# Ledger of designs, part 222: peptides against a protein of PDB entry 3KDP

Target 1, 230 residues: chain A of PDB entry 3KDP
Amino acid sequence: PFLIFIIANIPLPLGTVTILCIDLGTDMVPAISLAYEQAESDIMKRQPRNPKTDKLVNEQLISMAYGQIGMIQALGGFFTYFVILAENGFLPIHLLGLRVNWDDRWINDVEDSYGQQWTYEQRKIVEFTCHTPFFVTIVVVQWADLVICKTRRNSVFQQGMKNKILIFGLFEETALAAFLSYCPGMGVALRMYPLKPTWWFCAFPYSLLIFVYDEVRKLIIRRRPGGWVE

## One batch from the design tools (peptide; made by RFdiffusion4, then SolubleMPNN)

Design b2_p29_1_s3 (from b2_p29_1, 21 letters changed)
Fold by OpenDDE base, seed 3:
Structure b2_p29_1_s3 (fold): chain B 230 residues (1-230), chain A 29 residues (1-29)
Amino acid sequence: as target 1 above (230 residues)
Amino acid sequence: EEEERKETFEKILKELKKLIEEFVKKVNS
């Protein structure tokens, strides 16, 4: 999100504080939960052939998988961002290069895609209105990520949901998202305005996409051990 | 507005809890 903000020179889609809340609040419990996850039965049976080569391959494959999931997650967030701005009169094409004028408090006549002029205060309200839905979208997509990270090759339905820490992580992440979105004072403190309940459901298609993608990936790995998808 | 937000929050948490419990039951059955 931050890289696209710099490259495209668009209004800030996600505040720095919300990024920190994701990194510190939503990722720690999941990471701990994965450390206590029960080992896959197929991993336990495979003798390492070459520890150096197999480790390097596994690290590259893990990094690529997380990179792909992270890209889908970012796309979900940006989709939500562009929808909200479009509903407020700013089409995606119009946002390109707009940041300089958007962030200038002395410019009070920034035009939207329909020729309506927006004051600095009005623009900042719209910007901050995007932060909460963007954050919630990331959290909802992370639910799928947490579930799929339990296993490398086996389906989640084969491994089961025996890890109570993972289940707790899903609740904690959801509770944090709800707290940041609806707790009084968070709008002022974190510049996260209240979220309409309908926006929680906007991220579900992306969560489903990640889940389906990972199940297909795992299915390919099971059918073709040592393939490029592994 | 604060009461409506609180009620909405509690409703979402309750529904999500139910969804997770149903999912866990389904995966472990």
Scores: peptide ipSAE 0.017, ipTM 0.412, DockQ to the pose 0.725
Fold by OpenDDE base, seed 4:
Structure b2_p29_1_s3 (fold): chain B 230 residues (1-230), chain A 29 residues (1-29)
Amino acid sequence: as target 1 above (230 residues)
Amino acid sequence: EEEERKETFEKILKELKKLIEEFVKKVNS
């Protein structure tokens, strides 16, 4: 998010403190939960041909899949960001290069895509209005990510959901999102204004996309053992 | 408006909790 903010010169979609809340607050417990995840049934039943090479290959494949999921997650966040700005009159094309004027407190006549002029205060309100939806989108996408990370080859239905810590992590992420989105004072403290509850559903297509992507990947692995996607 | 948002959010959380529980039950059945 921050790199795209710099490269595209768009208004900041997510505050640095909020990013830290994601990394430390939402990702830590899920990461721990995955460390205590039960062994995948097919991994546990298979003898490694070469323990060193097979481990390295598996780590590379997991890293690649995680990178792809991370890209889909980021796209989901930015989609939500652009939707909110578009609802406020700023089309995505108009946002390119706008940051310089957007962040200038002495410019009070920044025009949106429809010729409406925005004061500095109004622009900051809409910017901070975008922070919460972006964060919530990330959390909702992480629900799917956490569920799919349980296994490499088996579907969630084949492996089951026995890790109570993982389930707890899902609720913790949701509770943190609720706290940051709706607790009084978060608009000032974290530059996150209250989110309309309907915007929680904006991320669901991306969560579904990640889920479908992973299930298709796993299906390919099951049908073609030893493939590059394994 | 804020109270309405809060009420709506609480409803969403309850529904999400229910969906997660149902999903867990289905996956483990």
Scores: peptide ipSAE 0.015, ipTM 0.412, DockQ to the pose 0.685
Fold by OpenDDE base, seed 1:
Structure b2_p29_1_s3 (fold): chain B 230 residues (1-230), chain A 29 residues (1-29)
Amino acid sequence: as target 1 above (230 residues)
Amino acid sequence: EEEERKETFEKILKELKKLIEEFVKKVNS
């Protein structure tokens, strides 16, 4: 997310404090939950045939999968960001290169895609309004990530969701997201303004996409063991 | 405004909990 912000020179979609809340708050309990589930999954039950080579290959494949999932998460966040800005009159094309003028407090006549002028304060409100949906989108997408990471090769439908720790992690992550989104003072403290409840559902298509992607990937792996997807 | 935010927060938590539970039930069925 931060790299795209630098490359595209767009208004900041996610604040540094919000990023810290994601990394330290939302990812911690889920990561612990996954660590406990890995003990129950085939990943730990299959003794590597060659502990050195097979472990390295598995670690690379896991890392690649997490990298791909992370890209989909970022796309989901940016989609939400662009939708909110578009609803406020800033089309994605107009945002390209706008950062310099956007962040200048002395420019109070920045035009949107429809010729409406925006003050610095108005622009910052819209910018900070995007932080919460971006964060919530990441959290909702992480639900799918947690679920799909339960198994490497088996379908989620085959393994089920019996792990109470995972369920607790999902709940905790969601509760934290709701707290950060709606608790009084968070707009000032974290630059996260409250959202309409409907914005929580904007991420669901992406969660579904990740879920479908992983199920298809796993299906391919099962049908073609040793293929390039494994 | 603060009370409305709290009410919204509680409503969202309740709905999301329900969705998670429904999802878990669906996956386990």
Scores: peptide ipSAE 0.019, ipTM 0.469, DockQ to the pose 0.760
Fold by OpenDDE base, seed 5:
Structure b2_p29_1_s3 (fold): chain B 230 residues (1-230), chain A 29 residues (1-29)
Amino acid sequence: as target 1 above (230 residues)
Amino acid sequence: EEEERKETFEKILKELKKLIEEFVKKVNS
């Protein structure tokens, strides 16, 4: 998100502290959960592997998969961001290159896509209004990501929800999202203004996309063992 | 502003760490 902010020169979609909350708050529990994850049902059916030769390849493949998932997560967040800005009069195309004027405290007449002028304070309110939805979108998409972390090759439906730590992670990240979104003072402390509950549902298509992506990926792996997608 | 953010973040991290530790302890017991 921050890289896209710099490259596209768009208003900041997510605060730095909020990003850290995602990285440390939402991703830490999944990382811990992997240590306690039950072995896949197919592991016992596999031939012994050489850990020294296969480790690097496995790490690369896992990293690639998570990279792709991360791109889908970012896409979901930015979609929500653009929708909110569009509802406030700023169409996506108009946001390109707007950052310089957007962040200038002395410019109080930045025009939206409809010619309406926005003061610095008004712009910052709209910007901060986007922070919470972006974060929440990421969390909702991470529900799917967290669930799929249970398995490398097996379907989620095959492996089931057996890892209690993983399940706890789902509730923890949701609780954190709710806290950051609705707790008094978060608008000032984290620049995250309260989010309407309806916005939680905007991320669901992307969560579904993650599930579909992972199930398709795993299906390919099962049909073509040793492929580059595993 | 940055100090307030930092303090809030540290509080969140502290609570999160506590929750994780308690849960891990519970799972391992």
Scores: peptide ipSAE 0.016, ipTM 0.399, DockQ to the pose 0.045

Design b2_p29_1_s4 (from b2_p29_1, 21 letters changed)
Fold by OpenDDE base, seed 3:
Structure b2_p29_1_s4 (fold): chain B 230 residues (1-230), chain A 29 residues (1-29)
Amino acid sequence: as target 1 above (230 residues)
Amino acid sequence: ELEELKKTMEEILKKLKELIDKFVELVNS
């Protein structure tokens, strides 16, 4: 999210403190849960390879997996961000390069895509209104991603949901999201204004899509071992 | 500033990994 903010010079979709809350608060427990997840039966049947090379390969695979998850989360968050700004009169194309004027407190007549003028205070309210839905979208996508990462080749339905730590992680992420979204003072502390309950459901279609695509991918891998989809 | 932020994030991730490893050891004990 922050990289796109810099490259596109758009208004900041998610505050740095909120990003830290995601990394420290929402990703930690899920990552722990994955460490306790039983290796797939096919992995356990493999002869122990050289511990040094296998550790390096495993670290690279984990790093790549987390990188891909992060990209998917960012895409979901940015989708929500652009929808909210569009609903407030700022079309995505108009946001490109707008950051300089957006963040200038002396400019009180920034025009939206429809010619409406926005004061600095009004712009900041809209910006902070985007932070909470962006964060919640990431959490909802993380639900699917966490479940997906439980297995490499097997379906989630085959592996089962026996990992209590994984389930705890899902609840912890949800509780944290609710706390940050609705606790008094979070608007000032984290620049996250309270979210309408309806926005919790906006990310569900995206989460479902990711889940379906991953299940299809895994199905293809099972049917065609060594294919290009691995 | 971005490089410093990246470095800080990498350090946080490293600390997080260490914490995860300790937690795994605790649960397996």
Scores: peptide ipSAE 0.000, ipTM 0.242, DockQ to the pose 0.025
Fold by OpenDDE base, seed 1:
Parts: structure tokens; C-alpha cells; sequence
Structure b2_p29_1_s4 (fold): chain B 230 residues (1-230), chain A 29 residues (1-29)
């Protein structure tokens, strides 16, 4: 997400402290939960034919999985960010290159996509209003990601939700999100303003889409083993 | 390269706008 912010030169979607909270609080427990997941029966039962090459392949697979999850999370967060800004009059196209003027405290007449002028203070309120929903969206997307990443080839419906550690991770992540979103003083400390409950559902369609996509992908892999989709 | 990247980002944002508009329509319906 930070890279997209730099490249697109858009207003900051997520504060640095909030990013640290994600990295340390929300990603760690789920990652641990995934590490303790019962490896697909097919992977653990097969003795590595070549420990050196198989280790490298596993490291690459893990790296790709984490990279993909991170990208999906970022996309979900940015989706929510753009929805909020669009509802406040800033269309995504208008945000490109706007950062310089957005962050300038002396410019109090930044126009939105509809010609409305925004003061510096008003802009910062909108910016900070995006932080909490962005964070919450990441958490909600992580629910889906954790569920779908449980297995590479098998459907969630086949293995079920037997991992208690995973459930604990989901609960902890959600509790942290609720704490950061609703605890008094977080708006000042973390620049996370209280979130309307309706925004928790903003990521649900996206999570559902990811879930369906992954299930379809897995179905294709099962029907066509060795295909390009694998 | 930066200009090409900018154009690509603009196209992505345009598509995202369309998706947002559809989502808003769904929510308002």
C-alpha cells in the first residue's frame, strides 16, 4: 500500500503507526496460525526427493503465497479508500497527483471532482477518516484469505475449519480492529477516527469475490492437474 | 517509464471508478 501511495502520489491512505499495527498485530498471529495448519496430507506424506531443491521450491511457494495475500489485502484496502474518497467527492482519477496540494497547509481551496473547495483541515479529516476503514478492510479480507489459504488444492468445504489456532487468530485480529476503531483517543494517537458499523461490510463483497475466485481456481486445478493455472 | 506507469495507473483507477460506481448503484438499489 505504501508503494502505491508513492507511485500514484495520492493522499496517504494509511498512517505509519497503523501499518505497524497491521504488521505486528494482525499479520503475526494469522501467519503463525497458518504455520501450524495441518499441511496438506499430500505434502507431508511425501518424503522430499531432494531436500535442497525441495526446500528452495517450498521457500518460493511460501514467498509467493505471502506476496499474493499482501497484494490482495492492499487491493481491498485501496478499494475501500477510493470508495470513501469518492463518497466525499474525490473520484479516483482526481486523486492522482493531488498529494502535493493535499498536504499543503497553505492551500485551502483544493477542489474535488465536483468543484467543491476543501480546506486543509477538512482534507485531513477525510484522510484520517480513511485510515480506520482501510485497516478494518484489511482485517475482513484477511478472514477470507486465511480461510482460502488453508489449502492449496482442496476446497475449504473439504477440509473444514478445524484449526482452533486459526479461529483464535481471526478473533484476535478482529478484536484488535475493534479496539483500534472504537477506543477513545485512537483518533489522536493513531489518526484512526471511529468507524461507522456499516463500513465493516464494505469489504464483504470483495472477500466473497476472492473466495469464489479461489474456489473456482482450485476447482480448475483439480480438474486439470498440471495446467497453467497451478 | 514513469509516464507509462502513470498511464497504467490512470487506467487502473478508471476501472476502479467504474467498479465503485457499480457498487454504489448496488448499495443504493
Amino acid sequence: as target 1 above (230 residues)
Amino acid sequence: ELEELKKTMEEILKKLKELIDKFVELVNS
Scores: peptide ipSAE 0.000, ipTM 0.214, DockQ to the pose 0.022
Fold by OpenDDE base, seed 4:
Structure b2_p29_1_s4 (fold): chain B 230 residues (1-230), chain A 29 residues (1-29)
Amino acid sequence: as target 1 above (230 residues)
Amino acid sequence: ELEELKKTMEEILKKLKELIDKFVELVNS
């Protein structure tokens, strides 16, 4: 998010503190949960042909998969960001290069895509209104990510939800998201203004996309053992 | 490279706008 903010010169979609909350609050428990996850049955059944090379290849493939999922997560967050800004009159194309004027407190007549002028305060309200939904979108997408990361080859339906720590992680990150989204004072403390509950559902298509993507990936792995996707 | 990146970003944003519009239509339908 921050890189795109710099490169595209768009208003900041997610605050630094919220990024830290994602990194430390939402990712830590899931990471621990994955460490305690029982080895997938297919991994246990695989005879390592070459333990050193196969382990390295496996780590690279896992890293690539996580990278791809992370990109989908970011796309989901940005989608939500652009939806909110569009609803407030700022179309995505209009946001390009707008950062300088957007962040300038002395400019109180920044025009939206429809010619409406926005004061600095109004712009900052809209900006901070985007932070919470972006964060929530990431959390909702992470639900799918956490579920799919539990398995490498087996379908989620085959493996089941056996890891209690993973389930706890899902609840923890959801509770954190709810707290940051709706607790009074978060707008001042974290620049996260409250959002409508409907925005929680904005991320669901992306969660579904990740789920479908991973299931398809797993299907390919099952059908083509030893393929490049594995 | 920066100009190409900018053009790519603009194209992405255009596609995203189209996606947003479709999403809004779906929500309103």
Scores: peptide ipSAE 0.000, ipTM 0.212, DockQ to the pose 0.022
Fold by OpenDDE base, seed 5:
Structure b2_p29_1_s4 (fold): chain B 230 residues (1-230), chain A 29 residues (1-29)
Amino acid sequence: as target 1 above (230 residues)
Amino acid sequence: ELEELKKTMEEILKKLKELIDKFVELVNS
């Protein structure tokens, strides 16, 4: 998020505190769950192969998978961000290079894509309105990520939802997202303004995309062991 | 390289705009 913010000079879509909430609140339990479940699944089904080579391959596979999922996750977050800004009159193209004027508290006449002038305060309200949906989008996409990452090769439909820690992680991150989104005072404390419940559904296509992507990936791995997708 | 990255980002944002427009159209239909 910050890299795109710097490169594109767009308004900041995700605050530092929100990043901390993702890292400490939403990602920790899932990461632990994934570590346990992957270890169990791999130990149970793999015959002993060359431990050194297999470890390296496994690390590369995990890194690539998480990198790709993270990219889709970021795209989902930015999609939600741009939808909200577009609803408020700021089209994506207009946001390019707008950061300098956007963050200047002395400029109170920043124009949107339709020529409407926005005060600094109004702009910050819109910016902070985007923080929560971005966070929620990440959480919704993480649902798919957590579900799919249970196994490397097996379909979610084959493995099922047996890991109680993973299930707990899904509920925990969802509850945290709901708390941060709707608890009074979060707009002041975390600069996360309340999210309309309908925005939770904005991320669902991306969650589905991740799910489909991983199922296809796993299918390819099963059909072509040792292929380039691994 | 940075300028090329900026151009790529601009192209992505254009495509994203198109997706948003289609989404809005779908929601309003």
Scores: peptide ipSAE 0.000, ipTM 0.205, DockQ to the pose 0.022

Design b2_p29_2_s1 (from b2_p29_2, 21 letters changed)
Fold by OpenDDE base, seed 3:
Structure b2_p29_2_s1 (fold): chain B 230 residues (1-230), chain A 29 residues (1-29)
Amino acid sequence: as target 1 above (230 residues)
Amino acid sequence: SEEERKKMLELAEELLKKGREILKEFYEE
């Protein structure tokens, strides 16, 4: 999210403090849970041919998987961001390069895509309105990610959800999202305004897409071991 | 609405309670 903010020079979609809350609060417990997940039966049966090359390949595969997951999470968040701004008159194309004028307190006549002028205060309200939905979208997408990351080759339905730490992580992450979204004072402290309950469901299509994509990927890996999909 | 906020906070508290129960079971094992 921060990289796209710099490259596209768009208004900030998510506050830095909120990003820290994601990294430290929502990602840590799930990451620990994955470390204690039971090894897949297929992984245990494969004798390592070369420990050095197999470690490198495994590290690359893990890195690519986490990178892809992070990218899909970011895409979901940005989708929510662009929808909210479009509903308020700012089309995605119009946001490109707008940051400099957007953040300038002395410019009170920034025009939207329809020629409406926005004061600095009005712009900041819209910006902060995006923060909470963006965060919640990431959390909802992370639910699917955490479930699929338990296995590399086996279906989630075959491996099951035996890791109690993972289940705890899902509850903790959801509780944190609800707390940050609805607790009084969070709008002032974290610039996260209260979220309409309907926005929790906006990310579900992305979660489903990730789940389906991962199951298809795993199915291909099972049918074609050593293919490019690994 | 204020009522919706209250409901979501109650849900958060329930989820935290369940999470703590799971952790307790894990450490007793």
Scores: peptide ipSAE 0.019, ipTM 0.368, DockQ to the pose 0.700
Fold by OpenDDE base, seed 4:
Structure b2_p29_2_s1 (fold): chain B 230 residues (1-230), chain A 29 residues (1-29)
Amino acid sequence: as target 1 above (230 residues)
Amino acid sequence: SEEERKKMLELAEELLKKGREILKEFYEE
């Protein structure tokens, strides 16, 4: 998010503190859940041909898959960001290069895509209104990510939900999202204004996309053992 | 609305409670 903010020169979609909350608050539990993940039945039973090399290759393949999932997560967040800004009169194309004027407190007549003038205060309200939905979108997408991380080869339907740490992670992330979104004072403290409950559903298509992506990947692995998509 | 915020906070507290219960069960097994 921050890199896109710099490269595209758009208004900041997510505050630094909120990013830290994602990294430390949401991503930590998934990492722990993976550490305590019981080995998938097919993984445990499969003896590596070369324990050192095969382990490294497998780790690289997993990292690549999660990198792709991370990209989908980012796209989901930015989609939500652009939708909110568009609803407030700022179309995506208009946001390109707008940051300089957007962040200038002395410019009180920044025009949206429809010629409406926005004061600095109004722009900041809209910006902070985007922070919460962006964060919530990431959390909702992470639900799917957590679920798919439980298995490498088997589908979620085959393996089931047995990792209690993973389930805890889902609750923790959701609770954190609700706290940051709805607790009084978060608008001032974290630049996160309250979110309408309907915005939680904005991320669902991306969660589904990640889920489908991973299920398809796993299906390919099952049909082509030893493939490069593991 | 303020009422909706309150409901969502209550939900968050409930989720945290359930999460802690799950953890407790995990450590007891």
Scores: peptide ipSAE 0.022, ipTM 0.411, DockQ to the pose 0.734
Fold by OpenDDE base, seed 1:
Structure b2_p29_2_s1 (fold): chain B 230 residues (1-230), chain A 29 residues (1-29)
Amino acid sequence: as target 1 above (230 residues)
Amino acid sequence: SEEERKKMLELAEELLKKGREILKEFYEE
């Protein structure tokens, strides 16, 4: 998110404090849960034929998979960001290069895509309104990520949700998202303004996308063992 | 709305409670 912000020179979609909340608050418990579950998964139980080469290949493939999932998560967050800004009159194309004027507190006549002028305060409210749903989108997409990362080859339908720590992590992550989204003062403290509950559903297509992606990936692995997707 | 916020906070508390219960069950096994 931060890299895209720099490259596109758009208004900041996610604040630094919110990023820290993601990294420390939402990712930690799930990561621990996955570490425990990974030991029980086929990933760790499979004896490498060649400890050096097979380990390296597996690490690269895992890293690639996480990278792809992370990209989908980012896309989901940005989708939500662009939808909110578009609903407020700022089309994606108009946001490109707008950061300089957007962040200038002395410019109170920044025009949206429809010619409406926005004060600095109004712009910042809209900006911070995007932080919460971006965060929530990441959390909702992480639900799918956590579920699919249990095994490398087995379908979610085959493996099920046996790891109680993972389930706990999902509840904690969701609860944290709700707390940060709706607790009074979070707009000031964390630059996370409350959002309509309906915005939680904005992430669901991306969660489904990750789920489908992983199931298809696993299906390919099962049908073509030793392929590049493994 | 404030009502919706309250409902979501209540939901968060419920989720935390359930999460802790699950964790407790895990450690008791």
Scores: peptide ipSAE 0.021, ipTM 0.409, DockQ to the pose 0.771
Fold by OpenDDE base, seed 2:
Structure b2_p29_2_s1 (fold): chain B 230 residues (1-230), chain A 29 residues (1-29)
Amino acid sequence: as target 1 above (230 residues)
Amino acid sequence: SEEERKKMLELAEELLKKGREILKEFYEE
């Protein structure tokens, strides 16, 4: 998210402190849950033919999978960000290059896509209104990610929800999201303004997309072991 | 609204409670 912010020169979609909260608060328990997940019997039974190459390939596959999921999470967050800004009069095309004027406290006449002028305070309210739903979108997408990452080949329906640590992580992550979104003072402390509860559902299509994608991926892996989709 | 905020905080507390219960069960096994 921060890289896209710099490259596109758009208003900041997610604050640095909020990013740290994601990294430390939402990703840690899921990572631990995956460490306690029993390796699929099929993965453990495969003696590496070449331990050096197989280890490297596995690390690359893991890094690619996490990278891809992270990109989908970011895309979901940015989608929510752009929707909110568009609803407030700032179309995505208009946001390109707007950051410099957006962040300047002395410019109080920044125009939206419809010619409405926005004061610095008004712009910051809209910006901080975007931080919360971006974060919530990441959390909601992480629900799907956590569920799908527990297995490499088996479907969620086949494996079930046996990892209690994973389930705990889901509850903790959701609770943290609600706390950061609605606790008094979070707007000042983290620049996360309260979000309407209905916005939690805006991320659900992306969670579903990840779920469907992973199930299709796993189906392909089952049908074509050793394929490029692994 | 303040009422909605309160409801969401109550939900967060409930989720944390349930999460802790699940964790407790895990460590007792």
Scores: peptide ipSAE 0.021, ipTM 0.397, DockQ to the pose 0.754

